# Peptides against a protein of PDB entry 2FGR: the designs that were tried, part 197

Target 1, 331 residues: chain A of PDB entry 2FGR
Amino acid sequence: SSVTLFGIVDTNVAYVNKDAAGDSRYGLGTSGASTSRLGLRGTEDLGGGLKAGFWLEGEIFGDDGNASGFNFKRRSTVSLSGNFGEVRLGRDLVPTSQKLTSYDLFSATGIGPFMGFRNWAAGQGADDNGIRANNLISYYTPNFGGFNAGFGYAFDEKQTIGTADSVGRYIGGYVAYDNGPLSASLGLAQQKTAVGGLATDRDEITLGASYNFGVAKLSGLLQQTKFKRDIGGDIKTNSYMLGASAPVGGVGEVKLQYALYDQKAIDSKAHQITLGYVHNLSKRTALYGNLAFLKNKDASTLGLQAKGVYAGGVQAGESQTGVQVGIRHAF

## One batch from the design tools (peptide; made by RFdiffusion4, then SolubleMPNN)

Design b2_p21_6_s3 (from b2_p21_6, 16 letters changed)
Fold by OpenDDE base, seed 1:
Structure b2_p21_6_s3 (fold): chain B 331 residues (1-331), chain A 21 residues (1-21)
Amino acid sequence: as target 1 above (331 residues)
Amino acid sequence: DEVRALAEKLLKEFLEFVKNN
């Protein structure tokens, strides 16, 4: 069996012009272009087209050297794969997030990503952002003439919060068409959680599409999240994203992405616009810069995710500007 | 509930597909 050690160290200087008090924050941040990580993975050929696999991956925080410790919360899977596709056991990206975040031109990290995969309702579950799950079984089909799918189920293991049972149960999947320049996907998921100690269902529907024109790529997302509460009514957010990327001079990539978050429970919108540039110094090392503008309207308090510097909210109706300039190194 | 029902349906259809292939 081959074992591969791999990772990314991505560290930046970050600035946001407003925190919750209206003050600026600046310093060293992490994961501005790619999530910093350390991982181990390997495969074993079992013969007959069957392979075993493992994947262990944790987040790296280069600014503090993982002062809070290291874990494999990004992924900790064992798998079997073959002509039938792949079955995975263990904590991972849920199938919906694994597929639908691929349309985010900012790779679901830094100050520029699509923020729709979020805990919109102060859900008390650990993974109420809809990104990962514990106790997950996943299956991914092969690609059949472009058509592919993924499905997942996470066991709740009778976890409770307040009076809520089944906390952490996930069921979801996607169908997709991936052929040449075109990718399109529909994802559906439900996660059991709690809000205010009461049972709540986090329902999610996401449509994604992208097309690579060679000279540029267009990408889009349409998402609805609903936290369905037994008491207090639904917390619904409609999220929209449109992005474009283009190669620059054979060594760079420019990205522009717009997102709208229509937060129905507070009748408030937030607009995000991000410009990003990546300059490849090599296959493994890049410089990058991100510039993001977040406009909150009315009661919206969203903040840009300048991880390691400031990832909190702002005052209601306030706008935030963020900058990241950093180095990404892959090994 | 509708999302779950659809997800469960898709999962069942998938399992049937895997069984048949």
Scores: peptide ipSAE 0.021, ipTM 0.435, DockQ to the pose 0.016; fails the geometry check
Fold by OpenDDE base, seed 3:
Structure b2_p21_6_s3 (fold): chain B 331 residues (1-331), chain A 21 residues (1-21)
Amino acid sequence: as target 1 above (331 residues)
Amino acid sequence: DEVRALAEKLLKEFLEFVKNN
């Protein structure tokens, strides 16, 4: 058997020019280039090509030393793997999020990421952003000549909110083609939740693709999220992303990403543009800088996710500028 | 070709499964 201790400590100085009151916020933030984490993982060879595995991973908050405590809410899985692929039991990224966030050039982290995986409707479920689930069973196929898939089901365990039952039930998966420079995926998911104490289905469809030209990489996402409410009609958001990245000077990477969030229920759009740079000091240590601009139109109140400094919304129709400069260390 | 057929089958089965649940 093997056991590996691993982690990332990522801490930054961050600034946003507007909060919900219209005031600037600045300070020490976390997780600007990669989510800070501590984890344990290991495998056991059971013979015959079968392996057992475990993975325990929690978030680290370097700005306050984990004042709210530490947990394994990022991942807490046991698995079996072999020629058939991998089965996982426990809290994890849901298969749709695990695959489709791979097209986000900012890796779902900091002020630059694609924000489509969100609770768009004040859903009352704990994971209504569609990123992770409790009580999850997942299956991932091997890669067959580029083709691969993942499927997941999360038990609701009869959780109720108001009159809504089955809260936290997830069903979803993806199909993908990953071969050489090309990656493309289709993901579908449904999660049961509540809005205003009433049963609501969170439906998600996501298309992703990327191509690596060697000198640059292009990546794109198309997503529709619908919170289907019994009363009041659907809350629909169409999210679009296009990004490019390129190596710089053999030790750096530049990233540019644009996203559009078309929030149909409030007839309001938000535009996000992010420029990022990572400078590798070593294989384990990097400096980074992010510059993000978020333009809300009409009734849109979206905010950049400057974790540890300010991650709330802004006033309707207001624009927000964010900066992060930090150090990432992996071990 | 067999891999494509498998991928198409898995996609169809998945889409049907999602429609039925």
Scores: peptide ipSAE 0.006, ipTM 0.356, DockQ to the pose 0.017
Fold by OpenDDE base, seed 4:
Structure b2_p21_6_s3 (fold): chain B 331 residues (1-331), chain A 21 residues (1-21)
Amino acid sequence: as target 1 above (331 residues)
Amino acid sequence: DEVRALAEKLLKEFLEFVKNN
């Protein structure tokens, strides 16, 4: 068997020009280009093409040294893998987020990412953003001539909130085609949660695609998230993303990404545009900068996720500008 | 609407598959 210690420390100086009070925030933030993490993983060859695996991964907060503690909430899985693919048991990214966030050019972190994977409805479940689940069983197929899929089910374990009795139940999966420069995927998920103590289904559909032209990569996402409530009507958000990235000088990468969040329950839109640059000093160390602009219209209160500095909302209809400049180191 | 209907159908079929297996 092998055991590998791995991690990323990503720390930045961040600024946002508005918080919920209209004031600026600035300081040392984390995870601007990649989520900072510490992990252990290993595999055992069981013979016959069968392997056992484990993966334990937690988030690192380099600004405060994990003052709130450390855990393996990023991933805590045991796995079997072989020619049939991989089965995972334990907390992980749900299959839909694992696949569909791969089209986000900002790696689902910092001030630039696609924010569609969100709790849009004040859902009371711990993972109502549709990113991870507890008590998860996942299966991932091999790649068959480009075609691949992933499926997952998470047990609710009779978790209750108010009158909701199945909170945290997840079912979902994706189908994908990954061949050379092309990637395309369709993901579907349902998660049971509560809103206002009432049973609510979080339905999600996501379409993603990317194409690498060599000189540039294009990527896109189309998502609908719908919190289906028995009382008060559905809370629906349509999210759209289009991004481009290009290598610069063999050691750099420039990224531009636009997203639109059409929040139907409040008849309000938010527009996000982010410019990013990554400069690789080595295979393991990079400098980066992100510049993001978020325009809320009408009743929209979305904020950029400057983790460690400010990740809250803004006043309704307000715009927010954010900057991050940082160092990413992988070990 | 058609993509949604297809998605809902596929999800329903998957749910039924999971229930029946």
Scores: peptide ipSAE 0.006, ipTM 0.365, DockQ to the pose 0.014
Fold by OpenDDE base, seed 5:
Structure b2_p21_6_s3 (fold): chain B 331 residues (1-331), chain A 21 residues (1-21)
Amino acid sequence: as target 1 above (331 residues)
Amino acid sequence: DEVRALAEKLLKEFLEFVKNN
């Protein structure tokens, strides 16, 4: 049996020009280039190509030393793997988010990421952003000639909110082609939740693709999220992302990403553009800077996710600018 | 406009810091 201790500490100075009151916020933030984490993982060879595994991972908040405590809510899995692929039991990224967030050049972290994986409808479920699930069983295929897939089911355990039953039930999966410079994926998911104490289905469809030209990488996402409510009609958001990254001087990476969030229920759009730079001081340590602009239109109130400083919304139709400058260290 | 100027300043300072380190 092997056990590996691993982690990332990522801490930044962050600024946003507007909060919900229209005031600026600044301070020490977390997770600007990578989510800060502490984890343990290991494997046991059971013979015959079969392996057991475990993975325990929690988020670190370097700005406050985890004042709200530490947990393994990022991942807490036991697994079996072999020529058949991998089966995982426990809280994890759902298969759809695990695959489709890989096309986000900001790695679903900081002020620059694709924000489509969101609770768009004030869903009352714990994971209504479609990123993780409790009570999850997942299966991942091997890669066969580039083709791969992942599937997951999460038990609701008869969790109720208001009159809604089956809250927290997830079913979803992806199919993908990953070969050399090309990656492409289709993901589908449904999660049972509640909105206003009433049963609601969170349906998600996501297409992702990327191509690495060597000198640059291009990446894109197309997503539709629907909160299907029994009363009040569907809350639909169409989200689009296009990004490019390029290596700089052998030790740097520049990233540019645009996203559009078309919020159909409020007939309002938000535009996000982010410029990022990462400078690798070593294989384990990097300096980084992010500059993000978020333009809300009409009734849109989206805010940049300057975690540890300000991650709330802004006034309707207001634009927000955010900056992060920080250090990422991996161990 | 002021926020853009601040963001550009901070980005420039960061790039200079990276260049010098």
Scores: peptide ipSAE 0.006, ipTM 0.308, DockQ to the pose 0.013

Design b2_p21_6_s4 (from b2_p21_6, 16 letters changed)
Fold by OpenDDE base, seed 3:
Structure b2_p21_6_s4 (fold): chain B 331 residues (1-331), chain A 21 residues (1-21)
Amino acid sequence: as target 1 above (331 residues)
Amino acid sequence: SEVAERARRLLEEFLAFVKEN
């Protein structure tokens, strides 16, 4: 058997030029290059190619020392794995998020990530961003000549909000081809939630692909999210992402990513452009800088996610510029 | 199943969207 303690402490100085009042915000933020975390994991060989595993992981907030406490909401799973793949029980990334966020060159972290995995409709469920789920059972196949898949189901446990009676139910999965420099995936998910106290289905489809040319990597995402409401019509968002990354000088990496969020319910678009650089001081320690520009048009109010400083929206049609400079240390 | 049919419809809609844009 094995038990491993692991983690990341990522802390930055961050600035955004506009908050909801039009004022600048700046200070010490967290999780600019990687989400700060503390975790425990382990594996037991049960013989015959079967293994048991556990994984407990929570977020660390270095700016305030976890003033609101610590939990294992990032992942809390027990698993069995073998030639058949892996079965997981417990809170985790849902399979669609786990696979499709891998095409985000900013790793779903900081001010630069693809923001398509979002609660677009003021959904009242705790995980209406489509990233994680409680009460989750997941299955992941082995890789068969490049082909792989994942499937998940989360129990609602009869959770109710207003008249909605299946809140938190998730069903979803992906199919993928991962071989050498190529990765491509299709993900489908449905989550039951509530909007305004009424039953709502959050439907999501995502296509992702990447290709590593050695000297550079290209990555792309296409996503549609629909909050299907019984009254008031669907809240639909089409999200697009294209990114490139390249190694620099053997110790650095530069990233450039563009995203477009076409918010159909308000007929408004938002454009995001992010430039990032990571400089590895060692295998465990890096310096990084991110520069992001978010242009909201019309009624769009999206904000960059400068965690620990400001992660709220801006005034309709306003643009926001964000900067993060920080240190990431892994252990 | 209902879920399978929903997934099929969603895929078809998205593919149509991708072809049109």
Scores: peptide ipSAE 0.023, ipTM 0.671, DockQ to the pose 0.013
Fold by OpenDDE base, seed 2:
Structure b2_p21_6_s4 (fold): chain B 331 residues (1-331), chain A 21 residues (1-21)
Amino acid sequence: as target 1 above (331 residues)
Amino acid sequence: SEVAERARRLLEEFLAFVKEN
């Protein structure tokens, strides 16, 4: 058996030129290149190719020293793995987000990531962004000549909000092909939640693909999210992403990513463009910079996610510029 | 099963999405 202590501390200076009042915000932010974390993990060889595992991981907020406390809400799993793949029990990334966020060149972190995995409808569930779930059982297949899959189910445990009686129930999965430079995946998920105290289904469909040309990588996502409400009609968002990354000078990486969020319920679009650079000082330490532009049209009020500084919306139809410059250290 | 029908509906919605975009 083994136990490993691991973590990342990622802290930045961040700026956004507009908040909800139209004022600039700036300060010390967290998790601009990677989510800051502290974790414990280990495995036990049970023989015959079977292994037991555990993983406990919580978020670190370096700007305030975890003033709101520490927990293992990033991941708290026990697992069995072998030639059959891996079964996990406990809070984790849901299979759809675990796989489909891998096509996000900004790793679902900072001001540059694909923001499609979002609570688009003021859902009242704890995980209505479709990223993680409580009470989760997950299964991941091995890779069979490139083909792989993951499936998950989360129990609602009769959680109620208003008249909704199955809040937090998740069912979803993906199929994928990962072979050499090519990756492609299709993910489907449904999560039960509540909006305005009424039962609502969050449906999510995501297609992702990437190709590594060696000198550069291209990546793309197509996603539809629907919050299906009994009253008021569906809240639908079509999200698109296209990104490119390239190594620079053997020690750096440049990233450029565009995303479009077509918010059908308000007939409004938002455009996001992000330029990022990571400079590796070592295998464990990097400097990084991100520059992001978010253009809201019409009734759109999206904001860049400058965690620790400002992650709220802006006024309808306003544009926002964000900058992050920081240090990432892994241990 | 209800689960299978939900998955089918989601797939159909995805295909419609792909055709519309």
Scores: peptide ipSAE 0.016, ipTM 0.533, DockQ to the pose 0.014
Fold by OpenDDE base, seed 4:
Structure b2_p21_6_s4 (fold): chain B 331 residues (1-331), chain A 21 residues (1-21)
Amino acid sequence: as target 1 above (331 residues)
Amino acid sequence: SEVAERARRLLEEFLAFVKEN
C-alpha cells in the first residue's frame, strides 16, 4: 500500500471595487488559481487488477491559518478500482461537476471561473450549487476509445427542511468523449432541496467541450439550471461560457474567458469576462494574476468570488471589477 | 424503484430540452 501527503497553498492579494454597499474591498485572499488544499491519499493493490483506495482532502485558508477549522469536505472517499473503472463511497465532487468543471479554464476557483454551478434560488440544501454531495456513491468508467462516463447517487438520509423530506438526494451523471485534443461531455443531474421550506428539485443540464490546437485551447460550456418549485414557478438560469488559453514563452499561460448568466426568474443577465496569467517558476510554484469584470443588468446582483476578501453580491444592475495577484505552491 | 423513476425523469427532461432546441 501507499500513502501520499499532498497539497496546494494558494494565496493572493485581491481587490474588488464594489461590495453590496458600493464600497471597495481589498486584502489577502485564497485560492485564486487553484483551491488551496491538504490531503492524504493512497492505494492498495489487492491483486487481479483490483485496487483499494482512499482520499481525504480539505480546503486550506492561508490568510488565517484555517481559523474556522479543517475538515475533509472536499473529498472523503474509499474506493475500489480496476478494469471495470472506479467505485467511490463518500463525500466528493458529484460526477457532473467533476467532469463539466474541467472545461473551466480558471479551475472553478478565484474571480474568473464559470459560476453556473450555483445555488440560483436560495436553496436551503448544503450543496445546492451542484458541486459536491454527502453520502455519495459514484462510479466512473474506464476510457473506451475516448468514450467514458460517470454516475452518482447521494442518499438524503431523510434530511428534512420545512416540508421537504429528501433534501440532499442527488442523482446524476455524464457521458463524455475524450480523445487527443478533443473533449466533449454531456451531464445531467437532479438534487432534491428546499426553497422557502418547500420541496424543490434542482435540475441541471450541462454541455461542455474543449479542443487543444497546441498553440491555443478553446473551451465552452452550456448549462441550464432549474429549481423546480410547486408554487411560484421555476427558477431557471441559462449559463454560457467560452474561453481560450495559450502557452506563453514555455513558462506561462494566458487565459481569457467570457460567461453569460441569463437569470430567467428575474429577467436579468450578468456578463463576466476574465483575463488571467500564470507564470510557472517551477513544477510546483507559480505566480498568477487575474483581472475580472462582471456586469450585472437589471435585477442581477452577482459578485466575483474573491475568496478571503469578498465573495458577496453587489447592488442590482451594478458592475464589479476584481483583481487577484498571488502565489500558488503545490507539494 | 424510486431511483429508476428519477433516472427516467431526468432522461425525459433531457429529451424535452433537446426537442425544444
Scores: peptide ipSAE 0.013, ipTM 0.457, DockQ to the pose 0.015; fails the geometry check
Fold by OpenDDE base, seed 5:
Structure b2_p21_6_s4 (fold): chain B 331 residues (1-331), chain A 21 residues (1-21)
Amino acid sequence: as target 1 above (331 residues)
Amino acid sequence: SEVAERARRLLEEFLAFVKEN
């Protein structure tokens, strides 16, 4: 068997001009270009084209040295893989998020990413952002002429919140076409959760596509999330993203991404635009900078996710500007 | 192309979903 220790330490200086009180926040933050992590992984060849695998990965918070502790909540899987694809058991990215976040040019990290994968309804479940799940079984197909798919089911294990049962149940999957410069995917998911102690279904549909022109890449996402509540009506958000990236000078990458979050339940929109640059000092070390602008309209209170500095909301209808400048080191 | 047609269909399905919900 093989065992590999791996990780990323990504730490930045971050600034946002507004918090919930209208005050600026600044300091040392984490995970601006990539999520800081520590992990162990390995494989065992079982013969006949079958392999066993394990993956244990936790988030690192370099600004405070993991003051709140360390866990393997990023991924804690055992797997079997072969010509049939891969089966995974354990906490992981759900198949829908694993595939559809790949179209986010900011890699679902820092102040620039697509924020559609979110708990839009004050859901009380641990993973109501639709990104990961506990008790997950996942299957990923091989790529057949570009076509591939992933499916997952997470057990609720009779978890209850208030009167809601089946909390934490996930069912979902995607179909995709990945061939050369083109990628396109459709994902569908449902999670059981609670809002206000009442049973709620989080339904999600996401369409993603990208095309790499060599000199530049275009990427897009279309998403609808709906928290279906028995009482109080549905909480629906339509999220849209369009981004472009281009290599610069063989050692850099520039990224520009726009997102719109149409929050139907409050009839309010938020606009996000982010400019990012990554400069590779080596294969393992990079400098980066992100500049993001988030404009909330009407009752919208969204905030940029400057992890380690400020990731809360702002006052309704307020705009927020964020900056991150940092170092990413992979090992 | 077949790929383009599929992409178009997926987009249409999404738009229909968004409209219906």
Scores: peptide ipSAE 0.022, ipTM 0.613, DockQ to the pose 0.013

